# Peptides against a protein of PDB entry 2C5K, part 96

Target 1, 91 residues: chain A of PDB entry 2C5K
Amino acid sequence: EDPFQQVVKDTKEQLNRINNYITRHNTAGDDDQEEEIQDILKDVEETIVDLDRSIIVMKRDENEDVSGREAQVKNIKQQLDALKLRFDRRI

## One batch from the design tools (peptide; made by RFdiffusion4, then SolubleMPNN)

Design b2_p28_3_s4 (from b2_p28_3, 15 letters changed)
Fold by OpenDDE base, seed 5:
Structure b2_p28_3_s4 (fold): chain B 91 residues (1-91), chain A 28 residues (1-28)
Amino acid sequence: as target 1 above (91 residues)
Amino acid sequence: SKEMREQQKRLKERVKKLREETEKREKE
């Protein structure tokens, strides 16, 4: 599996795990787990930058179709934004 | 969570590989 697809898969898996955590922990806390989640979310934001950079480089070559990859990154961004909203709006 | 930490570590490693590949292609 190519590095891009592996990163996409692992990123989605990480976000899904956090989403499940939020479902079980709908009340905001001030513990190590909350801090860990914040760190992971920041890592995902940086990961998206690296994914976008990869696409830009591929797009430089007209022979490389990036439409599918752009859609994947867009989906991850939407998933991240939705997750941030859930995380921040917890009582 | 141990699992979350392991996933985070793996993601960092995979991102590093992606970045290295991207940088290599960018220079070519």
Scores: peptide ipSAE 0.649, ipTM 0.927, DockQ to the pose 0.874
Fold by OpenDDE base, seed 1:
Structure b2_p28_3_s4 (fold): chain B 91 residues (1-91), chain A 28 residues (1-28)
Amino acid sequence: as target 1 above (91 residues)
Amino acid sequence: SKEMREQQKRLKERVKKLREETEKREKE
């Protein structure tokens, strides 16, 4: 598996783990675990930048189809946004 | 949690590999 697909897979896995945490913790906490999640979410945001950069470089090569990868990144962005919304709306 | 931290570490490592590949391609 290529680095792009590995990153996509691991990013989604990370987001799923956080999503499961939110499900188990419907009320916002103020502990180290909450801080850890915030840090991970920031890492995911940066990861998306790296994914987009890789796609831009691929698009430079006319023989490379990036539509599938663009769709994957779009999906990750949507997953991240949904997760952030769930995380932030907890009281 | 330990698991989330390990996942985070793995992700960072994979991102590093992706970035290195991207930079290599960009310079070619």
Scores: peptide ipSAE 0.649, ipTM 0.927, DockQ to the pose 0.900
Fold by OpenDDE base, seed 3:
Structure b2_p28_3_s4 (fold): chain B 91 residues (1-91), chain A 28 residues (1-28)
Amino acid sequence: as target 1 above (91 residues)
Amino acid sequence: SKEMREQQKRLKERVKKLREETEKREKE
């Protein structure tokens, strides 16, 4: 599996794990786990930057179709935004 | 959690690989 697809897969898996955590912890806490999640979410944001950079470089070559990869990144962004909303709405 | 930390570490490693590939392509 190519690095891009591996990152996409692992990113979604990470977000799903956090989503499951939020389900089990519907109220915000002040423990180390909450801070860990915030750290992971920041990592995911940077990961998206790296994914986008990868696509930009691919677009330089007209022979490469990046539409599928763009759709994957879009999906991750949507998943991240939804997760951040869930995380921040906890009181 | 341990699993969450391991996943985070794995993601960091995969991102590093992606970045290296991107930088390689960018220089071509």
Scores: peptide ipSAE 0.649, ipTM 0.927, DockQ to the pose 0.896
Fold by OpenDDE base, seed 4:
Structure b2_p28_3_s4 (fold): chain B 91 residues (1-91), chain A 28 residues (1-28)
Amino acid sequence: as target 1 above (91 residues)
Amino acid sequence: SKEMREQQKRLKERVKKLREETEKREKE
C-alpha cells in the first residue's frame, strides 16, 4: 500500500478511537488516558504537516493530479478539528 | 489504552516512512 494512503487510513482510525472515547467520557478527567489522547491529537497535527508536505512535492509535477489527496487531507483536518472541539468542550 | 498506544506507535512508524519517501522525492 502507498505510504500516503496508509497514513491517511491510520490517522482516521486513530481519530475514530478518540471519538469513541469522548462519547463514553463526556466529562473531562485527570487520568492518564486524557493525557494520552492529548498526545495523540498532537501527533495527528504533525501527521497532517507530513501529509501536506508530500502533496507539495507531488505538485511540482504538473502532470500529477493531487486533488484527491488534498481532499483526503482536508477531510482529516475537519475530523481533527471536530474532535478537538468535542474534547475541549467537556466539563 | 493499550490499543490506542499501539495505534499511535504504528502511526508514528508509517509517518516516518512517508516522510522518508517525501524527502527522497524532494531531493530528486
Scores: peptide ipSAE 0.649, ipTM 0.927, DockQ to the pose 0.893

Design b2_p28_4_s1 (from b2_p28_4, 16 letters changed)
Fold by OpenDDE base, seed 1:
Structure b2_p28_4_s1 (fold): chain B 91 residues (1-91), chain A 28 residues (1-28)
Amino acid sequence: as target 1 above (91 residues)
Amino acid sequence: LEEEIEEEKKRLEEKSKELKEKQSKFKD
């Protein structure tokens, strides 16, 4: 079991669920639902910080190749940025 | 270093639990 990969999976699943919700609700909805989305997006941002910190520590291990993990985090950041853009552009 | 790596793993495990707790709020 690799906690890093599990978190990557959980993060992408969360972003996908929100993206699907936004697709079904292209206009701002209930304030409580919108606030919950904002809270989850903030949680994802903090999760990315944790993933990056993990990579920094792993880089100190001479036997660890983190290139793939860095690419995964980059991909999540891009997905988050795209989702934020969709979320913010809703009327 | 081993302890630091383990600490980061524990942090990520906790984060995984947190994310999973909110997964059910938005359904497909």
Scores: peptide ipSAE 0.515, ipTM 0.878, DockQ to the pose 0.686
Fold by OpenDDE base, seed 5:
Structure b2_p28_4_s1 (fold): chain B 91 residues (1-91), chain A 28 residues (1-28)
Amino acid sequence: as target 1 above (91 residues)
Amino acid sequence: LEEEIEEEKKRLEEKSKELKEKQSKFKD
């Protein structure tokens, strides 16, 4: 098992779930629902920090190629930014 | 370095657990 790949998978799944919810709910829900979405988005941001940290440490290993992992994190960041934009544009 | 890598793996494993705990909030 690769914890990095597991977290990448879990993070993308979370973002997809919220994206699907926003698609079904183009207007803001109740305060509790909106707060939970915001909290999850913040959790994803913190998860990205953890992923980046692991890459920084891994870069110190000369036998490890992190280019693929960096690309994965970049993709997650782009997905997060797009989702945040959709979330904020809702009435 | 090996210990540091292992620590990061442990942190990510915990993060995975946290994310999974919230996956049921918004069902498909």
Scores: peptide ipSAE 0.515, ipTM 0.878, DockQ to the pose 0.692
Fold by OpenDDE base, seed 4:
Structure b2_p28_4_s1 (fold): chain B 91 residues (1-91), chain A 28 residues (1-28)
Amino acid sequence: as target 1 above (91 residues)
Amino acid sequence: LEEEIEEEKKRLEEKSKELKEKQSKFKD
């Protein structure tokens, strides 16, 4: 079991779900739905912090190559930023 | 270091559970 890869998968799935929702709802929805999206985005941000911390710890092991993991987190950050832009720019 | 790595793994495992709990909020 690799919890890092599981979290990466779970995070991307969450972002994809929100992205799909925004695609179906190009205008802001009701307050409850908008707030829930914002809450999930905050959860993702905290998750990214946890992923980064795990990489920092693993880097202390000279036998561990974390370049692939760093690339994965970078990709998630880019996905999050793009989603935030879509979310915030809706009419 | 091994203990610290294990701590981070446990934290991520819990985070995975939390993310999955909220996954059903929005339909595909």
Scores: peptide ipSAE 0.516, ipTM 0.878, DockQ to the pose 0.709
Fold by OpenDDE base, seed 3:
Structure b2_p28_4_s1 (fold): chain B 91 residues (1-91), chain A 28 residues (1-28)
Amino acid sequence: as target 1 above (91 residues)
Amino acid sequence: LEEEIEEEKKRLEEKSKELKEKQSKFKD
């Protein structure tokens, strides 16, 4: 399997799990759980950096088309930003 | 270039492992 696609899948799954958790817990509660969510969101940010770097390297190969990969990363960034907003709006 | 591409693949493989380690914390 393509490591890039695996990471994209794993990242989206993490974001979806947190989103579902926030749906079930619309108010901030357990500090340990809230901190864990924040840690995962930070991990996702760093993962996006890794995905972008891999694209930059692949773009140096003229035989590689990375347009689809760039779109996937863009989608993940949008999903992350939306989740951050939702997370921060909870009381 | 081929070696650099492989290095990035290895980095992503490790990232996948790290992400999966925390999947169980917020199960549905």
Scores: peptide ipSAE 0.514, ipTM 0.877, DockQ to the pose 0.688

Design b2_p28_4_s2 (from b2_p28_4, 18 letters changed)
Fold by OpenDDE base, seed 5:
Structure b2_p28_4_s2 (fold): chain B 91 residues (1-91), chain A 28 residues (1-28)
Amino acid sequence: as target 1 above (91 residues)
Amino acid sequence: LEKEKKEEDERLKKRSKELKEKAKKFKE
C-alpha cells in the first residue's frame, strides 16, 4: 500500500477515535486521557506536516497529480480543526 | 527526486507506526 494513503487512513481513524471519545465524555475527565488526547492531536499536526512535505516533493514530478492528495490533507485539517473545537469547548 | 520520494515515504511509514502505537495507548 502507498505510505501516503496508509497515513491518511491512520490519521482519520485516530481522529475518529478521539471524536467518539469526546462524544461520550463531554466534560474533561481523567487527566491521563486528556493528556493522551492532546498528545495525539499534536502527533496529527506533525503528521500533516509530513504529508504536506510529501506532496511538495511529488509536485516536482510533472507526471504526478497531487490534487487528490491535497484534497485529502485539506479534509484531514478540517477534521482536526473541528475536533480541536469540540475538545476545547468541554468544561 | 526518487531518492527524496523514498525518504518521504519512509518518514510516513514511521508516522503510521507511531500513530498506531499511540492508538493502542488510548483508553476509551
Scores: peptide ipSAE 0.657, ipTM 0.919, DockQ to the pose 0.865
Fold by OpenDDE base, seed 2:
Structure b2_p28_4_s2 (fold): chain B 91 residues (1-91), chain A 28 residues (1-28)
Amino acid sequence: as target 1 above (91 residues)
Amino acid sequence: LEKEKKEEDERLKKRSKELKEKAKKFKE
């Protein structure tokens, strides 16, 4: 499988897991998982940087179409931003 | 260019592994 697509899948799955956790835990508490979530969110941010870098390199190949990949990354960024906002606003 | 593509692919593979390992650590 294409590493790019695998990463996209893995990233979205992680964000979904966290989103589900926040749904079940709408109040910030002294859960061991809170710190883990922060770590995962940071990993996702770094992953997005790597995805963008991959696209930049791909754009140098005239035979490659990156529009679909750019849309995928945009979607992940939006998902991450929404999740971070939700996570931070918990009382 | 192909060398750079491979380098980025390897970096992405490592990210996948990291995300998967974190997924194992995370408890629902």
Scores: peptide ipSAE 0.657, ipTM 0.919, DockQ to the pose 0.845; fails the geometry check
Fold by OpenDDE base, seed 3:
Structure b2_p28_4_s2 (fold): chain B 91 residues (1-91), chain A 28 residues (1-28)
Amino acid sequence: as target 1 above (91 residues)
Amino acid sequence: LEKEKKEEDERLKKRSKELKEKAKKFKE
């Protein structure tokens, strides 16, 4: 599988996992899981940077269309932002 | 260009590994 698509899949799965956790734990807890979530969110942010860099390099090849990949990254960014907002708003 | 593409792919592979490793630590 294409590493780009693998990362997209993995990233969305992590975000979904956290989202599901927040659903089950709508109150901020004093446990290691809260810190783990924050660490994962940071990893996702850094992963998005790497995905964007990958697209930039791919754009240098005129024979490759990156529009689909750009849309995927945009979707991940939106999912991340929504999740961060939900995470931060917990009581 | 191909070398750069491969470098980016390797970086992404590392990210994938990192995400999966941290997922093991997360308790649902």
Scores: peptide ipSAE 0.657, ipTM 0.919, DockQ to the pose 0.823
Fold by OpenDDE base, seed 1:
Structure b2_p28_4_s2 (fold): chain B 91 residues (1-91), chain A 28 residues (1-28)
Amino acid sequence: as target 1 above (91 residues)
Amino acid sequence: LEKEKKEEDERLKKRSKELKEKAKKFKE
């Protein structure tokens, strides 16, 4: 498995874990856990930057089709945005 | 170009490691 696909998988799993936590904890509680979630969300944002950079480099190779990878990153961005919205709406 | 691709792959490997390490620390 190539590093790009591994990172996509790891990112999706992290977002799903946080989403499940928010479902069980619909109100903000343990400050340590809330801080950990914030740290993970920042890690995901930085990871997306690195994924996009990887795609930019790939697009310089005429033998590679990046459309599938671009769609994967788009999906992750949508998942992140939805999760951030849920996280921020908690009281 | 190949060198640049490898550089980006190494960066992504580091991201993968970081994400997995924090996953181990998080309590559900």
Scores: peptide ipSAE 0.657, ipTM 0.919, DockQ to the pose 0.853

Design b2_p28_4_s3 (from b2_p28_4, 14 letters changed)
Fold by OpenDDE base, seed 3:
Structure b2_p28_4_s3 (fold): chain B 91 residues (1-91), chain A 28 residues (1-28)
Amino acid sequence: as target 1 above (91 residues)
Amino acid sequence: LEEEIEEEKERLKKRSEELKEKAEKFKE
């Protein structure tokens, strides 16, 4: 088990769940639900910071293959940014 | 270095658990 890949998968799944929710609820709904979405997005932002830090540390180990991890994080950042834009544009 | 790597892994595991906990609120 690779914790990095697990978190990457979990993060993308969370973003997809929120994206699907926004699709079903294209208008702002319950204030508590909107706040919860914001909290999750913040959790994702902090998770990305932790992913980046883990890459930096693992690069110091010549036996650790981090190939492709930076690209994976970049992809998550792009997905997050797109979702945040969609979330903010809802009526 | 080994300890530092393990600390980063544990932090990531914690993030995974937190994300999964909140995911239940918006499940299909």
Scores: peptide ipSAE 0.590, ipTM 0.903, DockQ to the pose 0.641
Fold by OpenDDE base, seed 1:
Formats: structure tokens, C-alpha cells, sequence
Structure b2_p28_4_s3 (fold): chain B 91 residues (1-91), chain A 28 residues (1-28)
């Protein structure tokens, strides 16, 4: 398995899991749970940085096809931004 | 370049494990 694709999958699954939790808990709940969500969102942000860096490095390899990877990262960023909006709008 | 690529792959593998560790905290 391509580590890049594995991380993309893991990231999207994590965001979906948090999104589902927010759906079940439309109001801010336990402080420990809210803090854990914030920590996960930070982990995702750091993961996106690492994904972008990997693309930059892989582009230097003439034998590597990075087609579609930038679009995949863009999609994850959009998913993260949407989730952050839902998370922040909860009272 | 080969070493740099491997370093990036190892970093991503580490991120994958970290995400999976926290994935169990919020089950569907």
C-alpha cells in the first residue's frame, strides 16, 4: 500500500468519524471530549503539512507520478474546513 | 533523493499510526 494513499484514507476516515460524532452531539459536550476533537483536528492539520511536503519531494522523482495527489490534499483541506466550521458553531 | 523519499514515507506511516490510535476514541 502506498503510504500517501493510506494516510489520505486514514485522514478522511478520522474526519468522517468526528463529523458523525458532531452530528450525534450538535451541542458542545464534555470538555475532555471537545479537547480531544481539537487535538485530532490539529493532528489532521499536521498530517496535511506532511502530505504537501511529500508531494514536493516526490515531484523531484522523474519516475514518480503524483497526478491527482494535489487534488486529494485539496479535497481533505475542504473537508477539514467544513468540519471545523461545524465544530466551532456548536454552543 | 531516494533517502528523502523514504524519510517522507516513514513520516507518513507515523502519521497513519497516530491517527489510528485516536480513531478508537470516537466510534460510530
Amino acid sequence: as target 1 above (91 residues)
Amino acid sequence: LEEEIEEEKERLKKRSEELKEKAEKFKE
Scores: peptide ipSAE 0.591, ipTM 0.904, DockQ to the pose 0.676
Fold by OpenDDE base, seed 5:
Structure b2_p28_4_s3 (fold): chain B 91 residues (1-91), chain A 28 residues (1-28)
Amino acid sequence: as target 1 above (91 residues)
Amino acid sequence: LEEEIEEEKERLKKRSEELKEKAEKFKE
């Protein structure tokens, strides 16, 4: 198992779950739920930091293939930004 | 470097578990 790929998968799935929730709840909900969403989004941001750091470290290993990893992280960032926009636009 | 790589992997594993734990809150 590749921990990097596992985290990428888990992160995208988490963002998808929230996105689906927002679709079903296009207005601000219970304060606790809104706070939890914010917490998860923050967790994703921190996860992205860890993913980026892992890439930097792995690049120092000539035997490690990091091809595509940077693009994967970029894709996650784009997904996160889109989700934040949807989240913030809710009334 | 090998030790550093393992540390990064362990950190990622921790993040994975944290994400999975909170994933239950907004499940279908």
Scores: peptide ipSAE 0.587, ipTM 0.902, DockQ to the pose 0.662
Fold by OpenDDE base, seed 4:
Structure b2_p28_4_s3 (fold): chain B 91 residues (1-91), chain A 28 residues (1-28)
Amino acid sequence: as target 1 above (91 residues)
Amino acid sequence: LEEEIEEEKERLKKRSEELKEKAEKFKE
């Protein structure tokens, strides 16, 4: 498995983990866990930047097909945005 | 280009490790 696909997998797993946590904890109360979630979300944002950069570089290789990768990153961005909204709207 | 691609791969590997490390810290 290439690093790109591994990172995509890891990123989605992190977002899913947080989403599951929010489902079980729809009211914020544990500052330590809430801060950790915010840190993870920031890490995901930076990961997306790195994924996008990798695609830009890979596009310069005529032997690489990155069409599917762009769609994957778009999907992660959508998942992140949805999760942020859910996280921020908790009371 | 080959070297640049490898650099991006290494950066992604590092990012993956960081994500996994954070996963270990977070408790559900």
Scores: peptide ipSAE 0.588, ipTM 0.901, DockQ to the pose 0.861

Design b2_p28_4_s4 (from b2_p28_4, 15 letters changed)
Fold by OpenDDE base, seed 5:
Order: C-alpha cells, then sequence, then structure tokens
Structure b2_p28_4_s4 (fold): chain B 91 residues (1-91), chain A 28 residues (1-28)
C-alpha cells in the first residue's frame, strides 16, 4: 500500500463529488450545506500541504523519484482552484 | 530519514481516513 497514492485518489474523488454536486446545484444551498462544502475544501487544502511535505521529505532519499508525485499534486491544486471558482460563482 | 518518511505516511493515512469519513456528505 502506498499512502501517497491513496490520498491522491481520495482527494480527487472528493473534489469530483463536490463538483458533481455543484453541477446539480448551481445555486447555494442552506447554510449547513455550504459550510460543509467549505470545510471539505479546507480539508483538501490541508491535505495538499501534507502531500507537499511528504514529497519534501522523500526528496532526501536519493533512491526516490518524486517528479511524478509533484505532477500529481500540481494537478490536484489545479482541480481545487477550478472547483473553488465554480463554488464562489454560485448565487 | 526512514522514521521521517514513516511519520509522513501516517499523516497521509489519517488524511485518507478523514476524507473517506466525509465522502458520504455529497454522494452522487
Amino acid sequence: as target 1 above (91 residues)
Amino acid sequence: LEEEIEKEKKILEERSKRLKEKAKKFKD
């Protein structure tokens, strides 16, 4: 088991779930729903911090190639930014 | 270094757990 790859997968799946929800609900829901979305987005941001830190530590291992992992995190950040934009543009 | 790598893995495992726990919030 690779915890890094598992988290990448879980993060992208969570972002996709929210994206699908926003697609179905182009207007803001009740305060509880909006707060929950915001909390999940914050969790994703914190997860990205942990992913980045793990890469930094892994770079100290000369036998590890982190280029692929860095690209994965970059992709997640782009997905998050796009989702945040959609979330904020809803009425 | 091995200990540090293991610590980061444990942090990620906890993140995975949390994400999965909240996965039901906005299911398809």
Scores: peptide ipSAE 0.661, ipTM 0.917, DockQ to the pose 0.679
Fold by OpenDDE base, seed 3:
Structure b2_p28_4_s4 (fold): chain B 91 residues (1-91), chain A 28 residues (1-28)
Amino acid sequence: as target 1 above (91 residues)
Amino acid sequence: LEEEIEKEKKILEERSKRLKEKAKKFKD
């Protein structure tokens, strides 16, 4: 399997898991769990950096079309931003 | 270029492992 596609899948699934958790826990409570969420969100941010860099490197190969990959990363960034907003709005 | 592409693939594989390791903490 393509490592890029695997990471995209894993990232989206992780964001969905956190989103579902926030749905079940609309108020901040367990500090340890809140910290774990923050750590995962940071991991996702760093993963996006790695995804972007991989695209930059692949774009140096004229035989590679990365348009679809760029769109996938854009979608993940939007999902992350939406989740961050939801996470921060909880009391 | 091929070596650089492979390096980035390895980085992504490690990211995948890390994400999966933390997935168990917030199961549905």
Scores: peptide ipSAE 0.660, ipTM 0.916, DockQ to the pose 0.670
Fold by OpenDDE base, seed 4:
Formats: structure tokens, C-alpha cells, sequence
Structure b2_p28_4_s4 (fold): chain B 91 residues (1-91), chain A 28 residues (1-28)
């Protein structure tokens, strides 16, 4: 399995899980739950950094086309930003 | 360059493991 594609899949699945949780819990939960969500979102942010770095390294190979991977990361960033907005707007 | 690429792959593999480990906390 391609680690890049696996991470993309795992990241999107995790974001979807949190999104579904927020849908079921439209108000902020207890401190432990909120902290856990924030921790996962931070893990996703760090994962995106690692994904971007992997693309930068791969771009050094003139024989590699990373346009598809860049689009995937862009999509994940958009998904994360949307989720952060939902997370922060909960009362 | 190949060594650098392999290093990044290993980093991503560890990220996958962490994401999967924490996935159970907010199950559907």
C-alpha cells in the first residue's frame, strides 16, 4: 500500500468521524471530549504538514507528477477548515 | 533522494498508525 494514499484515506475517515460526532452533538461537550477532538484535529494538522513535506521531497524527482497528490492535500485542508469552523461555532 | 522519499513514507506510516489508534474514540 502507498503510505501517502493510506494517510489520505485515514485522515479523511477521521475527519468524517468527528464531523458525524459534531452533528450528533451540536453543543460543546464536556472538557474531556472537547480536548480529545482538539487533539485529533491537531494530529490531522500535523499529518497535513507531513503530507506536504512528502510532496515537496517527491517534487525533487523530475520524473514524478505530484499534481494529483497536491489536489488531495488541498481537499483535506478544505475539509479540516470546514470541520474547525463547525467545531468552534458550537455553543 | 530515494532515501529522503523512504523517510517520508515511514513518517506517513506512523501517522496512519496514530490516526487508527485514535479512531475508536469517536466511533459512528
Amino acid sequence: as target 1 above (91 residues)
Amino acid sequence: LEEEIEKEKKILEERSKRLKEKAKKFKD
Scores: peptide ipSAE 0.662, ipTM 0.917, DockQ to the pose 0.685
Fold by OpenDDE base, seed 2:
Structure b2_p28_4_s4 (fold): chain B 91 residues (1-91), chain A 28 residues (1-28)
Amino acid sequence: as target 1 above (91 residues)
Amino acid sequence: LEEEIEKEKKILEERSKRLKEKAKKFKD
């Protein structure tokens, strides 16, 4: 059981879903859908906060390696930022 | 520390559940 890896997977999958949606909908459309996307992006931001905190706690454990996890979170942050940019640039 | 690690794991598990629920709204 590794909740960290599960969340990383779920987060990336969610971002990919939104990215695909934006690709299919390059213009802002239904207000409810746009709001839902914003809510999901907010959830991802909060998830990243939880991931980072998890890493901070794990770094206190001398028997836990977090180098790979830090890289994973960095990658997610980059993916989120790229998605936000695409989302905001839609007309 | 062990308790703290477990606490963070539980938080992440809840995040996973929420993400999966929200995922139903934008299926491919």
Scores: peptide ipSAE 0.663, ipTM 0.918, DockQ to the pose 0.680

Design b2_p28_5_s1 (from b2_p28_5, 16 letters changed)
Fold by OpenDDE base, seed 4:
Structure b2_p28_5_s1 (fold): chain B 91 residues (1-91), chain A 28 residues (1-28)
Amino acid sequence: as target 1 above (91 residues)
Amino acid sequence: MEKEELEKKKKEEKKEKFKKFNEKLDKE
């Protein structure tokens, strides 16, 4: 599998795991759990930056699949933003 | 702890995958 696709897959899995956790825990957990989720979300943000950088490198080559990769990163960004909103709204 | 360790490992694996990916692209 393409390393880019593997990272996308892993990132989506992380986001899905957090989403499932938030669904099961409608109230904020203990401080340790909340900090852990925040750390994972930060890691996802860093991963998105790395994905964007990789796309810039890929654009140097004539690759027809670049637009598809940009769409995947956009989707991950949207999922991250939605999760941040859900996370921050918990009481 | 276990989840944090798992996520740290995943982050490291992602970084290594990206490094290898970029190295491959830079050689093309």
Scores: peptide ipSAE 0.060, ipTM 0.542, DockQ to the pose 0.039
Fold by OpenDDE base, seed 5:
Structure b2_p28_5_s1 (fold): chain B 91 residues (1-91), chain A 28 residues (1-28)
Amino acid sequence: as target 1 above (91 residues)
Amino acid sequence: MEKEELEKKKKEEKKEKFKKFNEKLDKE
């Protein structure tokens, strides 16, 4: 399997798991799970930076068509932003 | 060498956190 696609898949799985948690836990808490979610969201942000860097390298150094990969990263960014909004709007 | 080992360790710690989170979710 393409390592890039594996990272994308893993990142989407993380976001989906957090989204499912937020659906079940609509009240913000000060528990270990809230801290873990914040850590995972931060890790996803860092992963997106790494994916973007990888795309830049593929485009520049390997002259590969990166349009599909750029669309995948854009989708992950949109999912992350939507999830952050749900996470922060909890009462 | 040290930077690569540190990066591997960080990745393992991140995976472990996510695993623990999933284990908590699966118990609910």
Scores: peptide ipSAE 0.151, ipTM 0.601, DockQ to the pose 0.667
Fold by OpenDDE base, seed 1:
Structure b2_p28_5_s1 (fold): chain B 91 residues (1-91), chain A 28 residues (1-28)
Amino acid sequence: as target 1 above (91 residues)
Amino acid sequence: MEKEELEKKKKEEKKEKFKKFNEKLDKE
């Protein structure tokens, strides 16, 4: 598996782990785990920027069809946005 | 603590994967 797909997979795993935590913890706890989740979400945001940059480079330098990779990044963005809304709406 | 260290290592691993990926692309 290429590094791009590995990063996509790892990112989705992180988002799924957080989603499972939020499902089990519908009330926001002011604990170390909440801070850890915020840090992971920030890391995912940075990862998305890096993925977008890699797609730009691939399109420019390799003239490769990036449509599939763009769709994957879009999916991760949507998952992140949905997760942020769930995280922030907790009481 | 242990979980935070694990997530830090995962971030570093991702960064290394991206570096290798971009280095490959830059050579093409």
Scores: peptide ipSAE 0.061, ipTM 0.542, DockQ to the pose 0.040
Fold by OpenDDE base, seed 2:
Structure b2_p28_5_s1 (fold): chain B 91 residues (1-91), chain A 28 residues (1-28)
Amino acid sequence: as target 1 above (91 residues)
Amino acid sequence: MEKEELEKKKKEEKKEKFKKFNEKLDKE
């Protein structure tokens, strides 16, 4: 499998896991997992930066197709932003 | 603990995958 696609897949899995957690934990509290979720969200942000950088490099490589990769990263960014809003708005 | 370890492992796997990806690009 393409390492780029694998990272995209793994990132979406992480975001889905967080989404499920937020759904089950609609109230922010003294949950030891809250800090972990924040760390994961930060890691996803860093991963997105790395994905964007990889796309820039691929655009310079005639052997790599960038078609759809920018759209995939955009989708992950949108999913991350939505999750951040859900995470932060919890009472 | 178990969830955190799983996430750390996933980060390491992602890092390795990105390394391999970048190595491929650097060789072209």
Scores: peptide ipSAE 0.062, ipTM 0.543, DockQ to the pose 0.039; fails the geometry check

